# Designs tried in a protein design run: peptides against a protein of PDB entry 3T7K. Part 98

Target 1, 248 residues: chain A of PDB entry 3T7K
Amino acid sequence: KAEKILARFNELPNYDLKAVCTGCFHDGFNEVDIEILNQLGIKIFDNIKETDKLNCIFAPKILRTEKFLKSLSFEPLKFALKPEFIIDLLKQIHSKKDKLSQININLFDYEINGINESIISKTKLPTKVFERANIRCINLVNDIPGGVDTIGSVLKAHGIEKINVLRSKKCTFEDIIPNDVSKQENGGIFKYVLIVTKASQVKKFTKLINDRDKNETILIVEWNWCVESIFHLNVDFTSKKNVLYQKK

## One batch from the design tools (peptide; made by RFdiffusion4, then SolubleMPNN)

Design b2_p17_7_s1 (from b2_p17_7, 6 letters changed)
Fold by OpenDDE base, seed 1:
Structure b2_p17_7_s1 (fold): chain B 248 residues (1-248), chain A 17 residues (1-17)
Amino acid sequence: as target 1 above (248 residues)
Amino acid sequence: KKEEEEKWEELMEKLAE
């Protein structure tokens, strides 16, 4: 059926998209439309797997979903597109009225607002955002909204190697792990990096660390600090936004 | 799974407010 529908076109584009969707297409696609998309070089996956070599995300806007955040770790992310790309494409294909010999849909017309070429270009870098920031090991409080597994998965996708989950009510200094990064001459390396949810945790962890490991560097941030870093694919250590405590 | 993602997004957005 898809072949018959597409037979009216003299030439078919190959978009070469391996994509996931977030915040759109909740009901999925019918079998015919999936086949149409496949013939146009558009393959949509339900989940992110490294083996699939995903290069595209469909979303209506910048979202804070796991899929969206992880899409910025694709190697590379080629396109971040609005769902209207698929909608308009399928509409054009199913339209009997247009004597269209060719599909006339340009990917660049459907870019997600805020995901510009600068961001896309950074996904071509051989390193991940937190790797570049010399953040290898972090401490994560167990009461973080979204859950430690989801948050941890996103962070790992962006170059954090080790996530230590802290039981905020019961943890001691010995439970806090250092960010074990080789001393680089020119980069501010924080020995202790923590993601917390509450001011009480800041007070607790700062006290524990300062009492036991004096004069060490500490970075305590909110999850939003990580999100902003991901959205920009850059860690700005000069910004105090979403930083709860910093000791250099 | 999609519903979970939306719930997660909403939760995380509220934390930013």
Scores: peptide ipSAE 0.027, ipTM 0.658, DockQ to the pose 0.800; fails the geometry check
Fold by OpenDDE base, seed 2:
Structure b2_p17_7_s1 (fold): chain B 248 residues (1-248), chain A 17 residues (1-17)
Amino acid sequence: as target 1 above (248 residues)
Amino acid sequence: KKEEEEKWEELMEKLAE
């Protein structure tokens, strides 16, 4: 029983982690270890649900998985930890030799490389990254790798409210939705924001928009533009990286 | 689901190249 295993410790930490895992622990945990983790205030969930108030992710490194990308939208993300945290923790707990009166594992020693306090701090902001960037409505091509549902779910987690899926071969100008944001005085608001996969789509959509809504602002990007924005929890409009077309 | 995430990750990495 987990209680018997933990009884050797005079004091147990409460880590207060509600976590998901990505790129690690594919086989899950045995029942005893789950109970141990639960007693230490570590709850691991299979899926991301808002109701669970997740605050932690376990991953070996920064990943481009749905779970990892969504974890950066947690409110807040308290910890992004390497799986070695759990491994070392359980190892210490199961160790018979260590006459340790206390569990001596510091969460900060297991931070995922590249997820620093600056990133963590941004997850405490009241707004999401795309919300701050004045991107509320986007157009997404239907042939995007990963699927529109997965991509859309990630984008929504980060503040995009409306995702319009474009049938790239059949779409007309009327199928393209504007980014419905109030004009802020100092912010470059793009009227049309599109995520595309290939150059032919750029040509098509730029033509459609320019022919029907001349001189409007257009931002056409690759999925990687969104990913980089998420990883930094900031949209850098000065960067041309992953931008296929921009008209201010 | 985990397998799907890994496949998705690999796919997205290839797109970045």
Scores: peptide ipSAE 0.026, ipTM 0.657, DockQ to the pose 0.802; fails the geometry check
Fold by OpenDDE base, seed 4:
Structure b2_p17_7_s1 (fold): chain B 248 residues (1-248), chain A 17 residues (1-17)
Amino acid sequence: as target 1 above (248 residues)
Amino acid sequence: KKEEEEKWEELMEKLAE
């Protein structure tokens, strides 16, 4: 059926998209439409797997979903597109009956607002955002909304190698892991990096660290600090936004 | 999974407020 529909066109574009969707297409696609999309070089996956070499995200806007955040770690993310791309494409394909007709849908017309070429270009870098920021090992409190698995998965996608989950009420200094990175000349390395949810945790962890490992560098942030860093594909250490405690 | 993602997004937005 898909072949018959597409036979109406003299030429078919190859969009070369390997995509996931978030915040759209909850009901999925019918078999015919999937076949159509496949013939146009558009493959939609249910989940993110590194082996699939995903290069595209469909979303109505910038979202804070796991898929969206992880899409910014694609190597590279070629396109961040609104779902209207698929909608308009399928609509055009189903509506046009003339054999000499061409599909006239440009990917660039459907870019997600706020995902510009600057952001896309950063996904071509050989390093991940937290890797560039010299953040390898972090401490994550166990009571983080969204769960440590989801949050951890996003962070790992963006270059965090080790995630130490802290039991906030029971943890001791010995449970806190250092960010074991080689001291680079530019001095912006924090020995202890923690993602916390509460002010009480800030007080606790700062005390534990300062009492046992005096004069060490500490960065305690909220999850939003990570999100902002991901959205910009850059860590701004000059910003105090979402930073709860910083000791240089 | 999609529903879980939406729930997660909502939770994260509320935390940002």
Scores: peptide ipSAE 0.027, ipTM 0.659, DockQ to the pose 0.794; fails the geometry check
Fold by OpenDDE base, seed 3:
Structure b2_p17_7_s1 (fold): chain B 248 residues (1-248), chain A 17 residues (1-17)
Amino acid sequence: as target 1 above (248 residues)
Amino acid sequence: KKEEEEKWEELMEKLAE
């Protein structure tokens, strides 16, 4: 069926998209449309796997979903597109009226607002955002909304190697891990990096660290700090936004 | 999976509020 539908076109584009969807296409695609998309070089996957070499995300806007956040770690992310790309494409293909000899859909017309070329270009860098920021090991409180597994997975996708989960009510200083990075001369390295959810946790962890490891550098942030860093593919250490405690 | 993603979005938005 897909072949018959596409036979009316003299030339078919190859979009070369390996994509996941978030915030759209919850019901998936019918078999015919999947085949059509495949013939146009568009493959849509249900989940993110490194082996699939994903290069595209479909979403209506910038989202804080796991898929969207992880898409910014693709190597590279070629396109971040609105779902209307697929919708319009399929509409044109299924249209009987216009003897269109060619599919005329430009990918650039469907870019997600806020994901510009600057962001896309950063996905071509050989390093991940937290790697560039010298954040290798972090401490994450166990009561974080979204769950430690999901959040940890996102952080790992962006270059954090070790996620230490802290039991906020029972943890001691010995449970807190240092950010073990080699001292590079010019980069502000924090010995302790923590993601917390509550002010009480800030008070607790700052006390624990300062009492036992005096004069060490500490960075305590909210999850939003990580999200903003991901959205910009850059850590801005000059910003106090979403920073709960900082000791340089 | 849809429910989980929606739940995640809601949870993350509420945290931002």
Scores: peptide ipSAE 0.025, ipTM 0.648, DockQ to the pose 0.744

Design b2_p17_7_s2 (from b2_p17_7, 10 letters changed)
Fold by OpenDDE base, seed 5:
Formats: C-alpha cells, sequence, structure tokens
Structure b2_p17_7_s2 (fold): chain B 248 residues (1-248), chain A 17 residues (1-17)
C-alpha cells in the first residue's frame, strides 16, 4: 500500500531520521504510515537503545521526560522536531487533490523552540556533559521523585558511570561513595557528589561526611541541577542555582 | 507508555515549578 501511495511522486526525500517520540504520537502510527515514513528514511523507535544510533526526537516542546533528556545525549542529535513535521508530511502524501510531483516539507521549519544550533553542536562533542564535568560517581537518595531507575538511566546516558543509591534514613558514611576521578589539572573535582530531595538530607550527609572525612570537597544538588546541566550540555560550577551545599 | 511520559512530565513540573 505504501509503495502505491508514494508512486505518484517523481522524487522522494530521504530524511535519514532515527527518532523517538515524547509528548506526542501516543497512539503510534498505523502500518501504512510506518511504511511510508520508512521509505522516506524516517524510522521511529519505541525506546532508546544505543545500538539504534538515534539522531532525532519528536516533541511538541522542550520536555523533562526521560526520552527528551536522553535525546540530548545522542551522538549527535541531528534534529529536534515538532510532531507537526510528521503530521504535515503524511497529510501531503495522503492528499488526493494536489498533483504533487514532490514532497515539499523542510525539516528546519519544524525545529523545537529552544533547541538551537548551539545545543545541537554540543551533542557532537566526543564526551558527555557529566564526563566533561568530572562527575563519574554520584550518590542518589532512594526517595527521589521519578525513581532511581529513571533518574539513574538519564544520568548514565549523560556520562555518569556509577550511581550509588542511598537509603536516606538508614545510610551511614560508609554507604557514601567518592567520585573516583583522576585529578585532572584544570577541573574542580568534587570528592562527594550527591543528589538529594530534602533539607534534612543535606544536613545529614554534610554531617556524616564532615565528621568522618574532614576537608573534602562536597557537592549536594537537586535533580534540577542535573536537568539544567543537561539542557545546556554544560555544567556551570559557578552557578549556585539548584546547589544545596557546596564545599570546595 | 503514553501515560508514563505524561506522568513523568507532570511530576517534574510539580517539583520544579
Amino acid sequence: as target 1 above (248 residues)
Amino acid sequence: KKKEEEEWQELMDKLFS
């Protein structure tokens, strides 16, 4: 069926998109439309897998979903597009009225607001954002909204290698892992990096660390610190935004 | 899947708005 529908066009574009969707197309696509999209070089995947070499995300706007946050770790993210791209494309293809010899849809007309070339260019870097920030091992409280698995998955996609889950009420100093990064000359390395949700946790962890490991560097942040770092594809250690405690 | 992503976004919005 798809071939017959597309046969009316003299030339077909190849968009070369390997995409996931978030905040759109919840009902998926019918089989014919999937085939049409495939013939146009558009492959839509249900989940993010590294092996699929994803390069595109469809979303109506910037979102804080797992998929959206992970899309910024694509190598590279080539396009962040509004769902209207697919909608308009399929509408043109299914249109019986217009003797359209060509599909006239430009990807650049459908860019997600706020995902600019500066962001896209950073996805071409050989390193991940937290890797560049010398954050390899983090401590994550177990009561984090969204769950440790989802949060952990996003963080790993962005270069964090080890996520230590802390039982906030039961943990001791021995449960806290250091950020084991070789001291590179030019970067402020925090020995202890923690993501917490409550002020009581800040008090607890600062006390535990300061009592047992004096004079060590500590960074305690909210999840929003990570999100902002991801959206900028840069960690700004000069900013105090979303930083709950910092000891240099 | 739909519900999970929307729930996630809603949760994030509530936490950081």
Scores: peptide ipSAE 0.017, ipTM 0.506, DockQ to the pose 0.730
Fold by OpenDDE base, seed 4:
Structure b2_p17_7_s2 (fold): chain B 248 residues (1-248), chain A 17 residues (1-17)
Amino acid sequence: as target 1 above (248 residues)
Amino acid sequence: KKKEEEEWQELMDKLFS
């Protein structure tokens, strides 16, 4: 059926998209449309797997979903597109209008607002955002909204190698792991990096660390600090936004 | 899936609000 529909075109584009969707297409696509998209070099996956070499995200806007955040770790993310791309494409294909020589849909017309070439270009870097920031090991409180698995998965996608989950009510200093990064000369390495949810946790962890390891560097941040870093594909250590405690 | 993503977004937006 898809072949018959596409036969009316003299030439078919190859968009070369391996995509996931977030915040759109919840009901998926019918079999015919999936086949049409496949013939146009558009493959939509249900989940993110590294082996699939995903290069595209479909979303109506910038979202804070797991899929969206992880899409910024694609190598590279080639396109971040609005779902209207697919909608308009399929609409054109299913149109009964006369023999269209070519499908006239340009990917660049459907870019998600706020995901610019600067962001896309950074996804071509050989390193991940937290890797570049010398954040390898982090401590994550167990009561984080969204759950430690989801948050952890996002963080790992962006170069954090080790996630230590802290039981906020029961943890001791010995439960806190150091960010084991060799001192690179270019400053800004924090020995202890923690993502917390409450001011009380800041107080607790700051005390625990300072009492036992008084002279060490500490960075305590909100999840939003991570999100902003991901959206910019850059960690700005000069910003105090979403930083709850910092000791250099 | 829709509900989960929406819930996620809401949780993230409300975090530290």
Scores: peptide ipSAE 0.018, ipTM 0.500, DockQ to the pose 0.704
Fold by OpenDDE base, seed 3:
Structure b2_p17_7_s2 (fold): chain B 248 residues (1-248), chain A 17 residues (1-17)
Amino acid sequence: as target 1 above (248 residues)
Amino acid sequence: KKKEEEEWQELMDKLFS
């Protein structure tokens, strides 16, 4: 029983982690280890739900998985940790040799490379990254790799309220939704925001919009534009990287 | 789920390579 294993310690830390895993622990944990982790204030969830108030991710490195991208939308993301934290922790707890009165594992020693304090601090902001960028409604092509549901779920986690899926071969101008954001005086708001996969789609959508709504602002980007924005928790409108078409 | 995440990551790696 986990209680007997932990009884040798005079004081137990409370790490207060509500975590998901990606790229690690595919086989899960045994019942004893789950109980041990729970007693240390570490709860691991299989899926991301807003009601669980998740604050941690375990991954070997920065990944582009759905879970990793969504973890950057946690409120806040307190820790992004390597799986070695759990491994070393359990190893120390199961060790018979060391009459350790205390668990000597520091969370800060296991931070994922590239997830720095600047990124973590931005997860404490009251707004999401695309909300700050005045992007609430987007158009997404139906042939996007990864699928519209997965991509859409990530985008929604980061503040996009409405995702309109466009049938790339059959869509007309009437199928394209505007980014319905009240004009704030100082922010470049794009009326039409589209995520596309092909140059032919850029030509099609620019023509459709310009023929029917000639003077409006348009932003057409690749999925990589969204990913980079998520990893930085900031939209850089000065960068042309992954921007296929922009009309201010 | 493991397979789906690996397939997703592989797909993302291909898209961003």
Scores: peptide ipSAE 0.017, ipTM 0.508, DockQ to the pose 0.843; fails the geometry check
Fold by OpenDDE base, seed 1:
Structure b2_p17_7_s2 (fold): chain B 248 residues (1-248), chain A 17 residues (1-17)
Amino acid sequence: as target 1 above (248 residues)
Amino acid sequence: KKKEEEEWQELMDKLFS
């Protein structure tokens, strides 16, 4: 059926998209449309797997979903597109009225607002955002909204190697892991990096660390600190935004 | 899936707001 529909076009584009969707196409696509998209070089996956070499995200806007945040770790992210790209594409293909000899839809007309070339270019870097920031090991409180698994997965996608989950009510100093980064090439390595949800946790962890390891560097941040770092594909250590405690 | 993503987005938007 798809072949018959596409036969009216003299030339078919190859968009070469390996994509996931977030905040759109919740019901998926019908079998014919999937086949059409596949013939146009558009393959949509349900989940993110490294083996799939994903290069595209479909979303109506910048979202804080797991898929969206992880898409910024693609190597590279080639396109971040609005769902209207697919909608308009399928509309043109199914249209019987237009004597369209060619599909004339440009990917660049459907870019997600706020994902600019600067962001896209950074996805071509050989390192991940937190790797570049010398954040290898972090401590994450167990009561974080969204769950430690989801948040941990996003952080790992962006270069954090080890996530230590802290039981906020029961943890001691011995439960806190250091950010073990051997190469101090760029100044500003924090020995202890923690993501917390409450001011009481800041007080607790700062006390625990300072009492046992008084002269060490500490960075305590909110989840939003990580999110902003991901959206910019850059960690700004000069910013106090979403930083709850910093000791240099 | 839709509901989960929306719930996630809402939760993340409310975090530390």
Scores: peptide ipSAE 0.017, ipTM 0.506, DockQ to the pose 0.839

Design b2_p17_7_s3 (from b2_p17_7, 7 letters changed)
Fold by OpenDDE base, seed 5:
Structure b2_p17_7_s3 (fold): chain B 248 residues (1-248), chain A 17 residues (1-17)
Amino acid sequence: as target 1 above (248 residues)
Amino acid sequence: KKEEEEKWEELMEKLFE
């Protein structure tokens, strides 16, 4: 059926998109439209898997969803597009009125606002954002909104290798893991990195660390610190935004 | 999936309020 629909076009574009969707297309696509999209080099996946070599995300805007945050870890993210790209494309293809010899849809007209070439270019880097920041091992409180599994999955996608979950009410100093990174000459390395949700946790962890491991470097941040770092694909250690405690 | 994403978005928005 898709072949018959597409037969009216003399030339078909190959968009070469391997995409996931977030905040759009909740009902999915019918079989014919999926086949049409496939013929145009557009493959839409339900979930993110590294083996699929995803290079595109569809979303109406910048979102804080797991899929959106993980899409910024694609290698590379080639396109971040509004769902209107697919909508307009399918409308043009299904249109009976216009003897269109060619599909006239430009990907660049459908870029998500705020995802610029600077962000896209950083996804071509051989390293992940937290890897570049020398953050490989973190401590995460167990009461984090969104759950430790989801948050942990996003962080791992962006280069964090080890996530230690802290039971905030019962944890001791021995439960806190160090960020074991080899000293690079010009990079700020924090021995202890923690993501917390409450001021009481800051007080607790700072006391535990300072009492047992004096003069070590500590970074305690909110989840928003991670999100901002992901959105910029850069960790700004000069910013105090979403930093709850820092000891260099 | 839709409900989970919406719940996640709502949760994330509430965390920033």
Scores: peptide ipSAE 0.024, ipTM 0.636, DockQ to the pose 0.797; fails the geometry check
Fold by OpenDDE base, seed 4:
Structure b2_p17_7_s3 (fold): chain B 248 residues (1-248), chain A 17 residues (1-17)
Amino acid sequence: as target 1 above (248 residues)
Amino acid sequence: KKEEEEKWEELMEKLFE
């Protein structure tokens, strides 16, 4: 059926998209439309798998969903597109207007607001955002909204190698892991990096660390610090936004 | 499964706003 629909076009574009969707297309696509999209080089996957070499995300806007955040770790993310791309594409294809010899839809017209070429270009870097920031090992409180698995998965996608989950009420200093990175000459390395949810946790962890490991560098942040870093594909250590405690 | 995913996405947005 899809072949018959597409036969009216002399040439078909190959968009070469391997995509996931978030915040859109919850009902999925019918079989015909999936086949149409596939013939146009658009493959939509339900979940993110590294083996699929995903290069695209469909979303109505910048979202804080797991899929969206992970899409910024694609190697590279080629396109972040509004769902209207697919909608308009399918509309054009299903249109019986005889005069359309070619599909005239440009991917660049459907870019998600706020995902610019600067962000896209950073996904071509050989390193991940937290790797570049010298954050390898982090401590994550167990009561984080969204759950440690989801949050941890996002963080790992962005170059954090080890996630230590802290039981906030029961943890001791010995439960806190250091950020095991080689001392680079240029001073942006924190020995202890923690993602917390509450001010009480800041108080607790700062006390535990300062009492047992004096004069060490500490970075305690909110999840939003990570999110902002991901959205920019850059960690700005000069910003105090979403930083709850910092000791250099 | 799709409905659950949608609900999760919505939840994630709300939790991280």
Scores: peptide ipSAE 0.027, ipTM 0.659, DockQ to the pose 0.581
Fold by OpenDDE base, seed 2:
Structure b2_p17_7_s3 (fold): chain B 248 residues (1-248), chain A 17 residues (1-17)
Amino acid sequence: as target 1 above (248 residues)
Amino acid sequence: KKEEEEKWEELMEKLFE
């Protein structure tokens, strides 16, 4: 059926998209449309797997979903597109009125607002955002909204190697892991990095660390600090936004 | 599964706004 539908076109584009969707296409696609998309070099996956070499995200806008955040870790992310790309594409293909010998839909016309070439270019870097920031090991409180597994998975996708989960009410200093990175000359290395949810946790962890390791560097942030870093594919250590405690 | 995913995505968006 798809072949018959596409036969009216003299030339078919190959978009070369391996994509996931978030905030759109919840019902998926019918079999014919999937086949059409496949013939156009568009493959949509249900989940993110490294083996699939995903290069595209479909979303209506910038979202804080796991899929969207992880898409910024693709190697590279080639396109971040609005769902209207697929909608208009399928509409054009199914249209009997258009004497179009060719499919004339440009991917660049469907770019998600805020995901510009600067962001896309950073996904081509050989390193991940937190790797570049010398954040290898972090401490994450167990009561974080969204769950430690999801949050941890996003952070790992962006270069954090070790996620230490802290039981916020029961943890001691010995439960806190250091960010084990080599001292690089360009000052941005924190010995202790923590993601917390409450002011009480800031007080607790700052006390525990300062009482036992008085002269060490500490960074305590909210989840939003990580999100902003991901959205920019850059950690700005000069910003106090979403930083709850910092000791350099 | 898709409905569950949608609900999860919505939840995630709300939790991290």
Scores: peptide ipSAE 0.027, ipTM 0.656, DockQ to the pose 0.562; fails the geometry check
Fold by OpenDDE base, seed 3:
Structure b2_p17_7_s3 (fold): chain B 248 residues (1-248), chain A 17 residues (1-17)
Amino acid sequence: as target 1 above (248 residues)
Amino acid sequence: KKEEEEKWEELMEKLFE
């Protein structure tokens, strides 16, 4: 059926998209449309797997979903597109009116607002955002909204190697892991990096660390600090936004 | 899955409002 529909066109584009969707297409696609998309070089996956070499995300806007955040770790992310791309594409293909010799839909017309070429270009870098920032080992409080597994998965996708989950009420200094990064000359390295949810946790952890390991560098941030870093694919250590405590 | 994504977004929005 798809072949018959597509036979109306003299040439077919190959978009070469391996994509996931977030915040759109919850009902999926019918079999014919999936086949059409496949013939146009568009393959949509249900979940993110490294083996699939995903290069695209469909979303209506910038979202804070696991899929969206992880898409910025694709190697590279080629396109971040609005769902209207697929909608318009399928609409044009199914249209009986115009003897359209060609499909004239440009991917660049459907870019998600806020995901610009600068962001896309950074996904081509050989390193991940937190790796570049010399953050390899972090401490994460166990009561973080969204759960430690989801948050941890996103952070790992972006170059954090080790996530230590802290039981906020029961943890001691010995439970806090250092960010074991070799001192590179030009980068601010924090010995202790923590993601917390409450001011009381800031007070607790700062006290524990300062009492036992005096004069060490500490970075305590909110989850939003990580999100903003991911959205920009850059850690701005000059920004105080979403930083709860910093000791250089 | 949709409901989980929406809950995640809502949660993330509420945390920073």
Scores: peptide ipSAE 0.023, ipTM 0.626, DockQ to the pose 0.750

